Peptides against a protein of PDB entry 5B16. Designs and how they scored, part 75

Target 1, 136 residues: chain A of PDB entry 5B16
Amino acid sequence: TPSRINHNERLEFLGDAVVEFLTSVHLYYLFPSLEEGGLATYRTAIVQNQHLAMLAKKLELDRFMLYAHGPDLCRESDLRHAMANCFEALIGAVYLEGSLEEAKQLFGRLLFNDPDLREVWLNYPLHPLQLQEPNT
Target 2, 136 residues: chain A of PDB entry 5B16 as posed
Amino acid sequence: TPSRINHNERLEFLGDAVVEFLTSVHLYYLFPSLEEGGLATYRTAIVQNQHLAMLAKKLELDRFMLYAHGPDLCRESDLRHAMANCFQALIGAVYLEGSLEEAKQLFGRLLFNDPDLREVWLNYPLHPLQLQEPNT

## One batch from the design tools (peptide; made by RFdiffusion4, then SolubleMPNN)

Design b2_p20_4_s4 (from b2_p20_4, 8 letters changed)
Fold by OpenDDE base, seed 3:
Structure b2_p20_4_s4 (fold): chain B 136 residues (1-136), chain A 20 residues (1-20)
Amino acid sequence: as target 1 above (136 residues)
Amino acid sequence: SPRRQELLERIRKWLEELVR
């Protein structure tokens, strides 16, 4: 396998963990009364290939993918999977070259087109035992 | 705040759509 491909696979590995972590943290704080099963269900829904592929489309990765890998992507499901992987690699790269905060901001911007929902997602509530918890 | 709770509910509805 070419070095560039290996690098992208490594970035994908890292990005998968970052997306999983960010999603977990935000869900945990946003829904303090939701049991583990519910949290896991929502996390799975957010990080599933189909959803990540939709986020990738917002970055026009579909055009890139069809140009670069068109002959290898004859099925829609294959395209979704490839786009999801590419999205993870991108998030991994943002984390690697930037920070977790930068990855968080990018992910949040893509998750919600509605700025009000984006604001709530990005600024999750503090723990109830915090002395300076903001009003909800 | 009531506004925040409203927005959280909208997020929950969005999540439920993703689960389907």
Scores: peptide ipSAE 0.698, ipTM 0.951, DockQ to the pose 0.885; fails the geometry check
Fold by OpenDDE base, seed 4:
Order: structure tokens, then C-alpha cells, then sequence
Structure b2_p20_4_s4 (fold): chain B 136 residues (1-136), chain A 20 residues (1-20)
């Protein structure tokens, strides 16, 4: 049985992939005419540590981090990185113990406070040329 | 639809803010 630290690192690994995948899929469907470079740029922006840390704050992971790991988080960049990692681990856990759909819903809810934007993100119309592609 | 286009544009703007 792996240690808690090892388990969290593994969950982070999985969560990183899930966040990357969900982001990729939604961008792909939402912007069917956007070139690969643009898709990649937007994906990077969504999954960057700074943004994931912002999402983590919505779950009060900042309070958790400061409580649990305060002495190790003297730098803002360290806190941001830790929060992003923890967020990924959480998404990984949701996927592992639940489903991709649950991970998608959680991620979408955190991405957008605006329910209209969230709706578009989560329930995008399929372009005719995208019908052969897998959906989330 | 016009509404969808509006919302997509808002998402685009949001993305551009993240890119900066």
C-alpha cells in the first residue's frame, strides 16, 4: 500500500491528465475552426498553475494548505504550485472514485461562476464534422 | 444562435484574459 504522499502524487498524475483531457475536448468542440496553436494556447492558460490555484481557492484548498503545510509554503509560488497539485489530485480522485462525468461537472462548475457560460461549456452543441469524435 | 454566439464570445474573452 502506497503512502499518503505517494497516493496523492499518483492522484495528481491522473488528475493532470483528466484536466488536460477535459479541457482539450471542450475547447475542441466549442471552437471547431480554431487552429491547433490556438487550442493549445487556451488549454495551457486553463491548466496553468495560477489558474488551477484560483479554482482551488473556490474549494478553500488555500486554507487547507496553509493549515496542513504552512511551514513549507513560504513563497506564493510554492503555495500556488501546491494548490494546483492538490486540485489535480482532487480531480483525479473524483475521476477514480466516481466518473469522468463527475469530474467534468465539478471542473465546469469551478471554471465558471456564470451559469450561462457554464452551460455552454458543459453542454456544447456538436458540430456535424465532430460527430465521429468521442464526447465527454 | 445569437445568444450562443454572445456566450462564446464571452468565453473567448475569458480565455484571452487567462492567456495574458
Amino acid sequence: as target 1 above (136 residues)
Amino acid sequence: SPRRQELLERIRKWLEELVR
Scores: peptide ipSAE 0.698, ipTM 0.952, DockQ to the pose 0.831
Fold by OpenDDE base, seed 2:
Structure b2_p20_4_s4 (fold): chain B 136 residues (1-136), chain A 20 residues (1-20)
Amino acid sequence: as target 1 above (136 residues)
Amino acid sequence: SPRRQELLERIRKWLEELVR
């Protein structure tokens, strides 16, 4: 049986892939005329540690991290990195125990406080040239 | 729709802010 740390690292591994995948899919559908380079740039921005840490803060993971690992997280960059990892692990856990849809919904809720923007992000109409794509 | 386009533009602006 793996340690909790090992388990969290595995969840992080999974969550990283889920976050990146979801981000890619949504960007792809939202911006059908955007070239790959632009899509990649936006994806990087969304999934970068700084942004994921901000999302983690919405879940008060910073308080959790300080409680659990305070002495080891003296630097802001260390905390940010740890929070991002923890966020990924959380998404991984949601995917693992729930579904991709549940992960999608959680991620979307955290991405946008504005419900109108969230709705556009989560519920985009398929572009005419994207209708042949089986997955959204 | 005009509303959707407006919202998409807001998302784009948000993304641009994240990129910088």
Scores: peptide ipSAE 0.697, ipTM 0.952, DockQ to the pose 0.836
Fold by OpenDDE base, seed 5:
Structure b2_p20_4_s4 (fold): chain B 136 residues (1-136), chain A 20 residues (1-20)
Amino acid sequence: as target 1 above (136 residues)
Amino acid sequence: SPRRQELLERIRKWLEELVR
């Protein structure tokens, strides 16, 4: 069986894909007039290590990381990178042991502290043209 | 709705902040 480290890396791999996918889907529906380049730019911004680390901090993973890896995380950049990886692993675990919906809900809750913005993000109404896409 | 558009604009502004 893989070591704990290998398992975490595998979860990170999965979580990275889940975060990318969820982000892509929500951006696609929320901004139907935004071209691919813009969508990609926003996606990159959302899933970049710095942002994911901020989300991880909301889960107090920073405390965990400092406890577990303190000696190796003296630099802020190192902590940020580790936090982002840990966040991805967490999302991967939520997806693996729960569901994509649960991952979506968790991710959305972390993305927005404002419940109104969160609601729009999570419950994006389909644009009329998007509703017609299946007929194309 | 106007409310939704307002909220979408706020999300867009948030995204622009992240892009910077």
Scores: peptide ipSAE 0.695, ipTM 0.952, DockQ to the pose 0.876

Design b2_p20_5_s1 (from b2_p20_5, 9 letters changed)
Fold by OpenDDE base, seed 1:
Structure b2_p20_5_s1 (fold): chain B 136 residues (1-136), chain A 20 residues (1-20)
Amino acid sequence: as target 1 above (136 residues)
Amino acid sequence: SENERILAELEERLRKLAEE
């Protein structure tokens, strides 16, 4: 039986890939004329620990982390890193227990507070299934 | 920060797409 720690690390591994994939796919379709370097720059910015930690804070994971692991998180950088890892684990869990679509929706909702930007990120261009079912 | 600047640039580009 794997420990909770091992399970979390595995979820982080999965979540990291999901976050990278979703970010890459959206950027690729949103900016068809942007060169690889530009795409990579945006991706790097989106998936950096400091950014993922901000997303985690929207879910109040900071309070959770301090409660569960306070003694180990005395430094701001330590907390940020832990929050980013926890966020990855969460996305991994959502993908594992739910679907890629659910992970996509959660991630997109957290990425942007502005609903207009969120709409563009999530739905531009529309997935073929969305085009086939425009009323959904 | 540089990261924040890049993310802000991304939002501006998305805003342009939203206005299409």
Scores: peptide ipSAE 0.682, ipTM 0.950, DockQ to the pose 0.866
Fold by OpenDDE base, seed 4:
Structure b2_p20_5_s1 (fold): chain B 136 residues (1-136), chain A 20 residues (1-20)
Amino acid sequence: as target 1 above (136 residues)
Amino acid sequence: SENERILAELEERLRKLAEE
């Protein structure tokens, strides 16, 4: 049985891919005329640690981190990095134990506080339930 | 930050789509 640390690192690995995939797919369909460079710019901004850490704060992961790992997180940069990693692990866990759709919904809800923006983001594209691995 | 500016631009573009 892997340690809790190893398990979290594996979930982080998976979550990193899921976050990048969801971001890429949505940007691709939302902006069909945008060149690769523009798509990459938005993707980078969305998936950067500083942004993911901000999303993590919406889930109050900072309070969790300080409670569980306070002595190891003396620097703000360390805390942000840890929060981003924890956020990735969370998304990975939701995907693993739930579905890509559930990960999509959670990620979309956190990305935008404005419900109108959420609807635009989440509806383009729709991610139908597939019995096999995604083809997109 | 530059990242925040880029994200703000994205939100503005999404807003335009929402209004269509």
Scores: peptide ipSAE 0.681, ipTM 0.950, DockQ to the pose 0.831
Fold by OpenDDE base, seed 5:
Structure b2_p20_5_s1 (fold): chain B 136 residues (1-136), chain A 20 residues (1-20)
Amino acid sequence: as target 1 above (136 residues)
Amino acid sequence: SENERILAELEERLRKLAEE
């Protein structure tokens, strides 16, 4: 049986893929005329550790991390990296135990504080993932 | 930062889409 650490790393692996996939799909449909380079630029900004750590902070994962791993996270950069990994693991878990739709919704809610932007990100244009969700 | 600028640009583009 895999250790707890291995389990978290596996979830992180999965979550990384989910985050990148969701980001890619949304950007692809939101900006049909944007070249690959532009899409990649936005994706990079969204999925980079620094940004994911910021999203993780919205979930107060920083408090959890400091409690559980404080001695190893004395530097801000270390905490940020750990938070990003934890966020990926969380998304992975949501996808694994829930659905891609749930992961999408959670991710979208965290990406933008403005509800109007959330709406656009999640629902404009009509997203193919919404149609396929019943099959997942 | 550059990343913050990019994200801000993204939000602005989304804002424009929201207005459609």
Scores: peptide ipSAE 0.683, ipTM 0.950, DockQ to the pose 0.892
Fold by OpenDDE base, seed 2:
Structure b2_p20_5_s1 (fold): chain B 136 residues (1-136), chain A 20 residues (1-20)
Amino acid sequence: as target 1 above (136 residues)
Amino acid sequence: SENERILAELEERLRKLAEE
């Protein structure tokens, strides 16, 4: 059986792909006239560690990380990176054990504090792959 | 930061969509 470290890293790998995919799909449908460069710019900003760490803080993952790995996270940059990784692992786990729809909803709720923006973010034509997912 | 600026721009664009 894989170690906890191996499992977390594998979940991070999966979660990274899910975050990238969801971000890409939403941007693609929300901005049909935006060129690739613009789409990529927004995606990069959304998925970089600094931003994901901020989203992770909303789930109090900082407290979790300090509890579990405090001695190794004395620097803020180290904590940020760890939080981003943990966030990816969480999204990966939600997708793996739940659904892409659940991951989408969680990610969307965290991305924006404004419920109107959340609605816009989520209000786009469903990707064909999402049609097979439970509607939540 | 540049990242914060980009995210703010995104939110502004979404805001405009929300108002439509």
Scores: peptide ipSAE 0.664, ipTM 0.947, DockQ to the pose 0.860

Design b2_p20_5_s2 (from b2_p20_5, 10 letters changed)
Fold by OpenDDE base, seed 4:
Structure b2_p20_5_s2 (fold): chain B 136 residues (1-136), chain A 20 residues (1-20)
Amino acid sequence: as target 1 above (136 residues)
Amino acid sequence: DRNEEILRELRERLEELAKE
């Protein structure tokens, strides 16, 4: 349905921004002496489709995509791109229907399998305004 | 690839922070 496709694309748009924002904020606080170029390099690595597709695989989105869209995703590159988009849409939905905190927790949990690294990522202070986001 | 190298570097830096 065209309407459903548009909805998913809108969620993807929102999720892309959320992922970008969360990544930026955490990197900013984690590395206070790192120049902009370095921050951008890490951000790009984290949010690019190849990496997001790997995160999506942890949620078994690949199985979902093949089930739902197998004939349209016969190429691996197409599947990867679709998985990344779906992941963004998921994060967008979590933010929209939940909260930024919930999106943060989900994203952080998927970013790092190692609990120590996850704690470092998640426990660095965020901007005070982020802490004041309303809960859903 | 380059992306994996960057991510590995990031993890290494986070490991260092975890030790603080």
Scores: peptide ipSAE 0.607, ipTM 0.937, DockQ to the pose 0.856
Fold by OpenDDE base, seed 5:
Structure b2_p20_5_s2 (fold): chain B 136 residues (1-136), chain A 20 residues (1-20)
Amino acid sequence: as target 1 above (136 residues)
Amino acid sequence: DRNEEILRELRERLEELAKE
């Protein structure tokens, strides 16, 4: 049986992929005319540790982290990095125990406080040209 | 902050999409 630490690291591994995948898919459909470089730029900004840590703070993971690892997280940068990792692990867990849809919903809710932006992100219409592409 | 700028731009683009 893997240790708790190993379990969290594995969840982080999975969550990292899920976050990147969801981000990629949403950006791809939201901006059908945006070149790969632009898509990658947005993705990078969304999934960077600094941003994920901000999302983690919305879930009060900072309080949790300080409680569990306070002595090792005296530096703000260390806390942010740990929070980002914890956030990825959380998303991984949601995907693992729930579904990709649940992970998508949670991630989307955290990404945007504005309900209108959230709605666009989560429920974007497919571009006519994208509709012509086979679902493979 | 470069990241904040990019995210702001993203939000602005989403705002435009929200108007459609």
Scores: peptide ipSAE 0.657, ipTM 0.946, DockQ to the pose 0.889
Fold by OpenDDE base, seed 2:
Structure b2_p20_5_s2 (fold): chain B 136 residues (1-136), chain A 20 residues (1-20)
Amino acid sequence: as target 1 above (136 residues)
Amino acid sequence: DRNEEILRELRERLEELAKE
């Protein structure tokens, strides 16, 4: 059995892919006329460590990080990086233990506080691949 | 912040879609 650290790193690896995938898919369908460069720009902004750390803060992962790793987090940038990694691991765990749909819902809820924007992000436009997510 | 600006733009575009 891998150490807890190794397990967390593996979850992070998986979560990184899930976050990037979900972001890519949603952007792709939301903006069918947007060129690749524009899509990539939005994706980069969404999945960068700074933004993921902000999402992680909504889950109070900063408190967890300081509790568990405080002495090693002497810089704010280190904390952000750690929080982003932990967020990815969390998404990875949600996907692993639940489904892509559950990861999608959690990620969407954190991305947008405005329920109208959240609904657009999650549900517009409807696509068959979205309907299949619970089985993924 | 450049990234925050991009995210704001994204939200604005989603707002437009929400009005449809």
Scores: peptide ipSAE 0.655, ipTM 0.946, DockQ to the pose 0.885
Fold by OpenDDE base, seed 3:
Structure b2_p20_5_s2 (fold): chain B 136 residues (1-136), chain A 20 residues (1-20)
Amino acid sequence: as target 1 above (136 residues)
Amino acid sequence: DRNEEILRELRERLEELAKE
């Protein structure tokens, strides 16, 4: 039986890929005229530890981390890194136990507080076979 | 045009994130 640490690290690995994938797909379809460099820049911005830690804070994972690992997280940078990892593990778990759609919904809901931006991010066509909203 | 406007706002938000 793998240790809890091993299990969490495996979930982080999976979650990292899921976050990367979802971000890539959404950016690709949202910005069809944006060059690869621009897409990569936006992706990096979204998936960087600092940003993921901010998303984690919306779920109050900071309180969880302090409860579970407080003595080891005396530095703010350490906390951010740990929160980002924890967030990845969470997304990985949601994907593993649920579905990619559930992971997409959770991630997208956290990405934007603005409901208009959120809706576009979540509902913009991600496949050519999907019905497109009117171009307005 | 509303979608175009929202996409512009989205891009602006992403650009802000990219500066962090």
Scores: peptide ipSAE 0.366, ipTM 0.871, DockQ to the pose 0.089; fails the geometry check

Design b2_p20_5_s4 (from b2_p20_5, 7 letters changed)
Fold by OpenDDE base, seed 5:
Structure b2_p20_5_s4 (fold): chain B 136 residues (1-136), chain A 20 residues (1-20)
Amino acid sequence: as target 1 above (136 residues)
Amino acid sequence: SEAEKVLEELEERLRKLAEE
């Protein structure tokens, strides 16, 4: 049986892919005339550890991390990195145990505090496979 | 930071889309 540590790392691996995919898909459809470089720039900003750590803080993962790993997170940069990893694992778990749609909704809610921006991000036309995800 | 500027730009673009 896999260890708990391995489980978390595997979830992180999965979550990283999910975050990358969701971000890519949304950007692709939101900006149909934007060149690849521009899309990549937005994606990088969204999925980089610094930003994911900020999203993790909205879920109060910082409190969890300090409780569980305080002695190993004496530096802010270490905490941010750990929070980003934990966030990825969380998204991975949501996808694994729930659905891509649930991961999408959670991620979208965290990305923007402004409900109008959330709506645009979440409800802009996406790939048919994304629309049909709840049916699987 | 640079990332913050990029995200701000993204939000502004999304805001414009919201107004359509």
Scores: peptide ipSAE 0.649, ipTM 0.943, DockQ to the pose 0.899
Fold by OpenDDE base, seed 2:
Formats: sequence, C-alpha cells, structure tokens
Structure b2_p20_5_s4 (fold): chain B 136 residues (1-136), chain A 20 residues (1-20)
Amino acid sequence: as target 1 above (136 residues)
Amino acid sequence: SEAEKVLEELEERLRKLAEE
C-alpha cells in the first residue's frame, strides 16, 4: 500500500495534467485565431503556482495546510507552493473519483468570480467527454 | 505582476465574448 505522501504526489501529478488540459482546451476553443504563443501565455498565467494558490485560498486550503503542516510553512512562498500542489491533488482526486466534467466545473467556478465570465469559460463551447467517463 | 496583467487581459477578452 502506497504511503499517503506518495498517493498525494500521484494525485498532484494527475491533477497537474488535468488543470493544464482543461486550461488548454478552453483557451483553444475560446480563441480560435490566437497564435500558440498567446495561448501559452494565458495558460502559463492560469496554471502557475501563484495563481493556483489563489484559487486554493477560495477553498480555504490555506487553513488546511496550516493545520496539517504549519511548522513547515513559515514562509508565504512555501505555503503558496504547498497550496498549489494541494489544489492540483484535489483536482486530480475529483477527476479520478468523479469525472473530467466535475473537475471542469470546480476549476471554472474558481477561475472567475464573475458569473458571466464563468459561463463563457465553461460553456463556450461545450466539451466532449471521455468514453470512460459517466454520461453527463 | 506579469501574471495578473495577463489574467486581466484574458478577463477582458472573455468579457467581450460574454457580450456577444
């Protein structure tokens, strides 16, 4: 049986891919005339640790991290990195135990506070689901 | 930060799409 640490790191690995995939797909369809460099620029900003940590804070993961690992997180940069990793692990878990759609919805809700922007991000266009995922 | 500026630009572009 893998350790909790190993399991969390594996979830983080998966979540990182899911976050990047969702971000890439949405940007690709939202901006069909935008060159690769522009798409990459937006993706980088969205998926970098500082931004993911901000999203994680909306879920109060900072409180969780301080509770679980407080002594090891004396610096804000350390906390930010840990929060980003935890966020990736969470997304990975949502995808693994739920679906890509559920991960998409959670990620989209956190990305934008403005409901109109959220709606555009999530629904323009509708994304196909993997065959192995539950029908949605 | 650079990331914040990029994200602001993204939101502005999305806002335009929302208005369509």
Scores: peptide ipSAE 0.643, ipTM 0.941, DockQ to the pose 0.862
Fold by OpenDDE base, seed 1:
Structure b2_p20_5_s4 (fold): chain B 136 residues (1-136), chain A 20 residues (1-20)
Amino acid sequence: as target 1 above (136 residues)
Amino acid sequence: SEAEKVLEELEERLRKLAEE
């Protein structure tokens, strides 16, 4: 329905901001000596459609997209774009219905398959989110 | 791709941090 489409677009809008924010914050604290250009380069790579689509694939959103929107996704680039948008909407929904911490955890788990890298990304150095919940 | 190279570099930097 048109209402659902509008809702998804709004969620994408929110999710885009959340993904951008989380990425920025983590990079900022992880690399205190890295210049702005370097930080921006990493952020761009993380949040671009191609990468977000890859993260979406880990959630098997590709199967869902083909089922729901197959006729509209004839091109690989179209599918990638749609998956990236869907991923943003998902993150937006997690933030909206849950919390920024939940969005952070989900995003971090998807970013890296290596648990050691996940640990560094999520927990080292201490981020403001961890400072807010010291007993977790 | 360039993005993949950047992400690989990121992982390497994170790995170094993990070793500290």
Scores: peptide ipSAE 0.648, ipTM 0.943, DockQ to the pose 0.877
Fold by OpenDDE base, seed 4:
Structure b2_p20_5_s4 (fold): chain B 136 residues (1-136), chain A 20 residues (1-20)
Amino acid sequence: as target 1 above (136 residues)
Amino acid sequence: SEAEKVLEELEERLRKLAEE
């Protein structure tokens, strides 16, 4: 069996893809007239380590990281990077042990504190031209 | 930061959608 570190790295690998996918899909449907460059700009901002680390703080992962790895995370940038990785691993685990829908709900809930914005993000209306496309 | 500005813009756009 892989070490704990190796296992977390594998979950991180999976979680990275899930976060990227969910973000891409939601942006695609929310903004049907937005060109690829604009979509990519929003996606980059959402999935970058700094933002994911902020989301991780909402789950108090920073306290966990400092408790478990404090001496190894003396730099703020190192802590943020580790928190982002941990967040990805968490999303990966939720997807692996649960479902994509559960990962979607968790991610959406953390993305926005405003419930109205969550509703729009999670339950976006399909554009008429998208109705005949796969419902992913 | 630029990322923060982008996220703020995103939230503004989502807010407009919420009002529709």
Scores: peptide ipSAE 0.648, ipTM 0.943, DockQ to the pose 0.882

Design b2_p20_6_s1 (from b2_p20_6, 11 letters changed)
Fold by OpenDDE base, seed 2:
Parts: C-alpha cells; structure tokens; sequence
Structure b2_p20_6_s1 (fold): chain B 136 residues (1-136), chain A 20 residues (1-20)
C-alpha cells in the first residue's frame, strides 16, 4: 500500500494530465484558426503553477496548506507550488472517483468568475470520442 | 462577442504571467 505522500503524488500525476488535456481540448475547439504556438501560449498561461495556485485559492486550499504544513511553506513560491500540486491532486481525484465531465465542470467553474465566459468555455461542442474518455 | 471577450481574457492572462 502506497504512503499518503505517494498517493498524493500519484493523484498529482493524473491531475496534471487531466488539466493539460481539458485545457488543450477546449482551446483546440474554441480557437479553430489559432496556430499551435498560440494554443500552447494560452495553455501555458492556464496550467502554470501561479495560475493553478490562484484557482486553488478560490477553494481556500491555502488555508489547508498553512494548517497542514505551516512553517514548511514560509516562502511564497513554495506555497504556490504546493497549492498547484494540491489542485492537480484534487482534479485527479475528481477524475478518478468521478468522471472527466465532473473534472471539466469543476475546472471550468474555477477558471472563470464571469458566467458568460464559463458558459462558452464549458459548453462549446467537443468531439464525441473526447467526451467518451471516462468510459475507458 | 463572447469569443472576443474570452480571447481578451486569455490574452490578459498571458500578459499577467509574462510579467511575473
């Protein structure tokens, strides 16, 4: 049986892939005329630790981190990295125990405070095979 | 349009973290 640390790291690994995948798919469909470099630029901005940490803060994961790790996260950059990792683990867990759709909904809700942007992001048509990923 | 608004948001996001 893996340790709690190993379990979290495994969830982070999975969550990282899910976040990357969801971001890539949505960008691909939302911007059909945008070249690969532009898509990659948007993806980088969305999935980088600083942004994921900001999303994590919306879930008050910073309070959790400070409670659980306190003095070990005295540096702002360390806290951001830990929050980003925790966010990835959360997305990984949602995917693992729920579905890709649930992960998509959670991620989309956090990405945008604006309900109009949230709507266009979440409800833009996707390829059927991509929607069927949870069944594998 | 909403797509223009989304693009603007993402452009601003890119700029925000380039400056970081």
Amino acid sequence: as target 1 above (136 residues)
Amino acid sequence: SLMDKLKKYLDELVEEYRAS
Scores: peptide ipSAE 0.676, ipTM 0.940, DockQ to the pose 0.869
Fold by OpenDDE base, seed 4:
Structure b2_p20_6_s1 (fold): chain B 136 residues (1-136), chain A 20 residues (1-20)
Amino acid sequence: as target 1 above (136 residues)
Amino acid sequence: SLMDKLKKYLDELVEEYRAS
């Protein structure tokens, strides 16, 4: 059995892919006339560590991280990076133990405080794989 | 429109972190 640390790193690996996939799919459908470069630019902004750390703060992961790893996170940049990683692991866990749909919903809720933007983000067509296996 | 609003939000997000 892998250590909890190794497990978290594996979940982070998975979550990173899930976050990137969800972001890519939604952007693809939301902006059908936007070129790849523009899509990639938006994706980068959404999935970069700084933004994910901000999303993580909405879940009070900063308080959690300081509680659990405070001595190792004395720098704000270190905390931000750790929060982003933890956020990815969380999304990975939600996907793994729940479903892609649950991961999508959680991610979407956190992406936007504005309910209108949240609604438009979440209600665009899903990728066929998401439709085929919503509980995966 | 909501799409315009979303685009504006994302544009601002891009600029926010580009400037960082």
Scores: peptide ipSAE 0.676, ipTM 0.940, DockQ to the pose 0.850
Fold by OpenDDE base, seed 5:
Structure b2_p20_6_s1 (fold): chain B 136 residues (1-136), chain A 20 residues (1-20)
Amino acid sequence: as target 1 above (136 residues)
Amino acid sequence: SLMDKLKKYLDELVEEYRAS
């Protein structure tokens, strides 16, 4: 049986893919005339560890991390990296135990503090194939 | 528009982390 560490790493692996996928899909449809380079630039900004760590802070994961791993996370860069990984694991867990829709909702809520931006991000018209995803 | 607002936000996000 996998250790707890292995389990978290696996969830992180899954969450990383989910975050990237959701980001890619939303950007693709929100910016239909934007070239690949522009899409990639936005995606990088959204999914990079520094940003994910910021999102993790909204969930107060920093408090958890410092409590559990304080001595090993004395540097901000180390904490940010750990928080980003933890955030990915969380998204992975939400997807695994819930659904992509739930992961999307959580991610979208965290991405934007502005409710109008949340609305456009989360409720932009989806391709018919995207409508099939809730079935999984 | 909301799309302009979104684009502005994302542009700022890009710049924020380029500078970091």
Scores: peptide ipSAE 0.674, ipTM 0.940, DockQ to the pose 0.868
Fold by OpenDDE base, seed 1:
Structure b2_p20_6_s1 (fold): chain B 136 residues (1-136), chain A 20 residues (1-20)
Amino acid sequence: as target 1 above (136 residues)
Amino acid sequence: SLMDKLKKYLDELVEEYRAS
């Protein structure tokens, strides 16, 4: 049986791919006229450690990190990296034990505090904006 | 529009972390 650490690293690996995939798919549909470079730029901003750490903070993972690993996380950059990894592991676990849909819902809810933007992001495939405002 | 709002949000996100 693998150690907790090894299992967590595997979940991070899976979660990283899930976050990348979901982000890519949503951006692709939301911005049909945006070139690859623009899509990649948005994706990078969304999935980089600093942003994922911010999302993790919404789940109060920082409190968990300090409780479990406080002495090892004296540097802010170390804390951000750990929080981002933990967030990826969480998404990976949700996908593994649940579904891609559940991972999508969790990730999307955290991405946006604005309910209108959240709605657009989560319901992109059939959202009225895709039909009514295709050029904006 | 709502899409303009989304674009603005993402553009600001890019700027925020590109500068970091």
Scores: peptide ipSAE 0.678, ipTM 0.938, DockQ to the pose 0.804

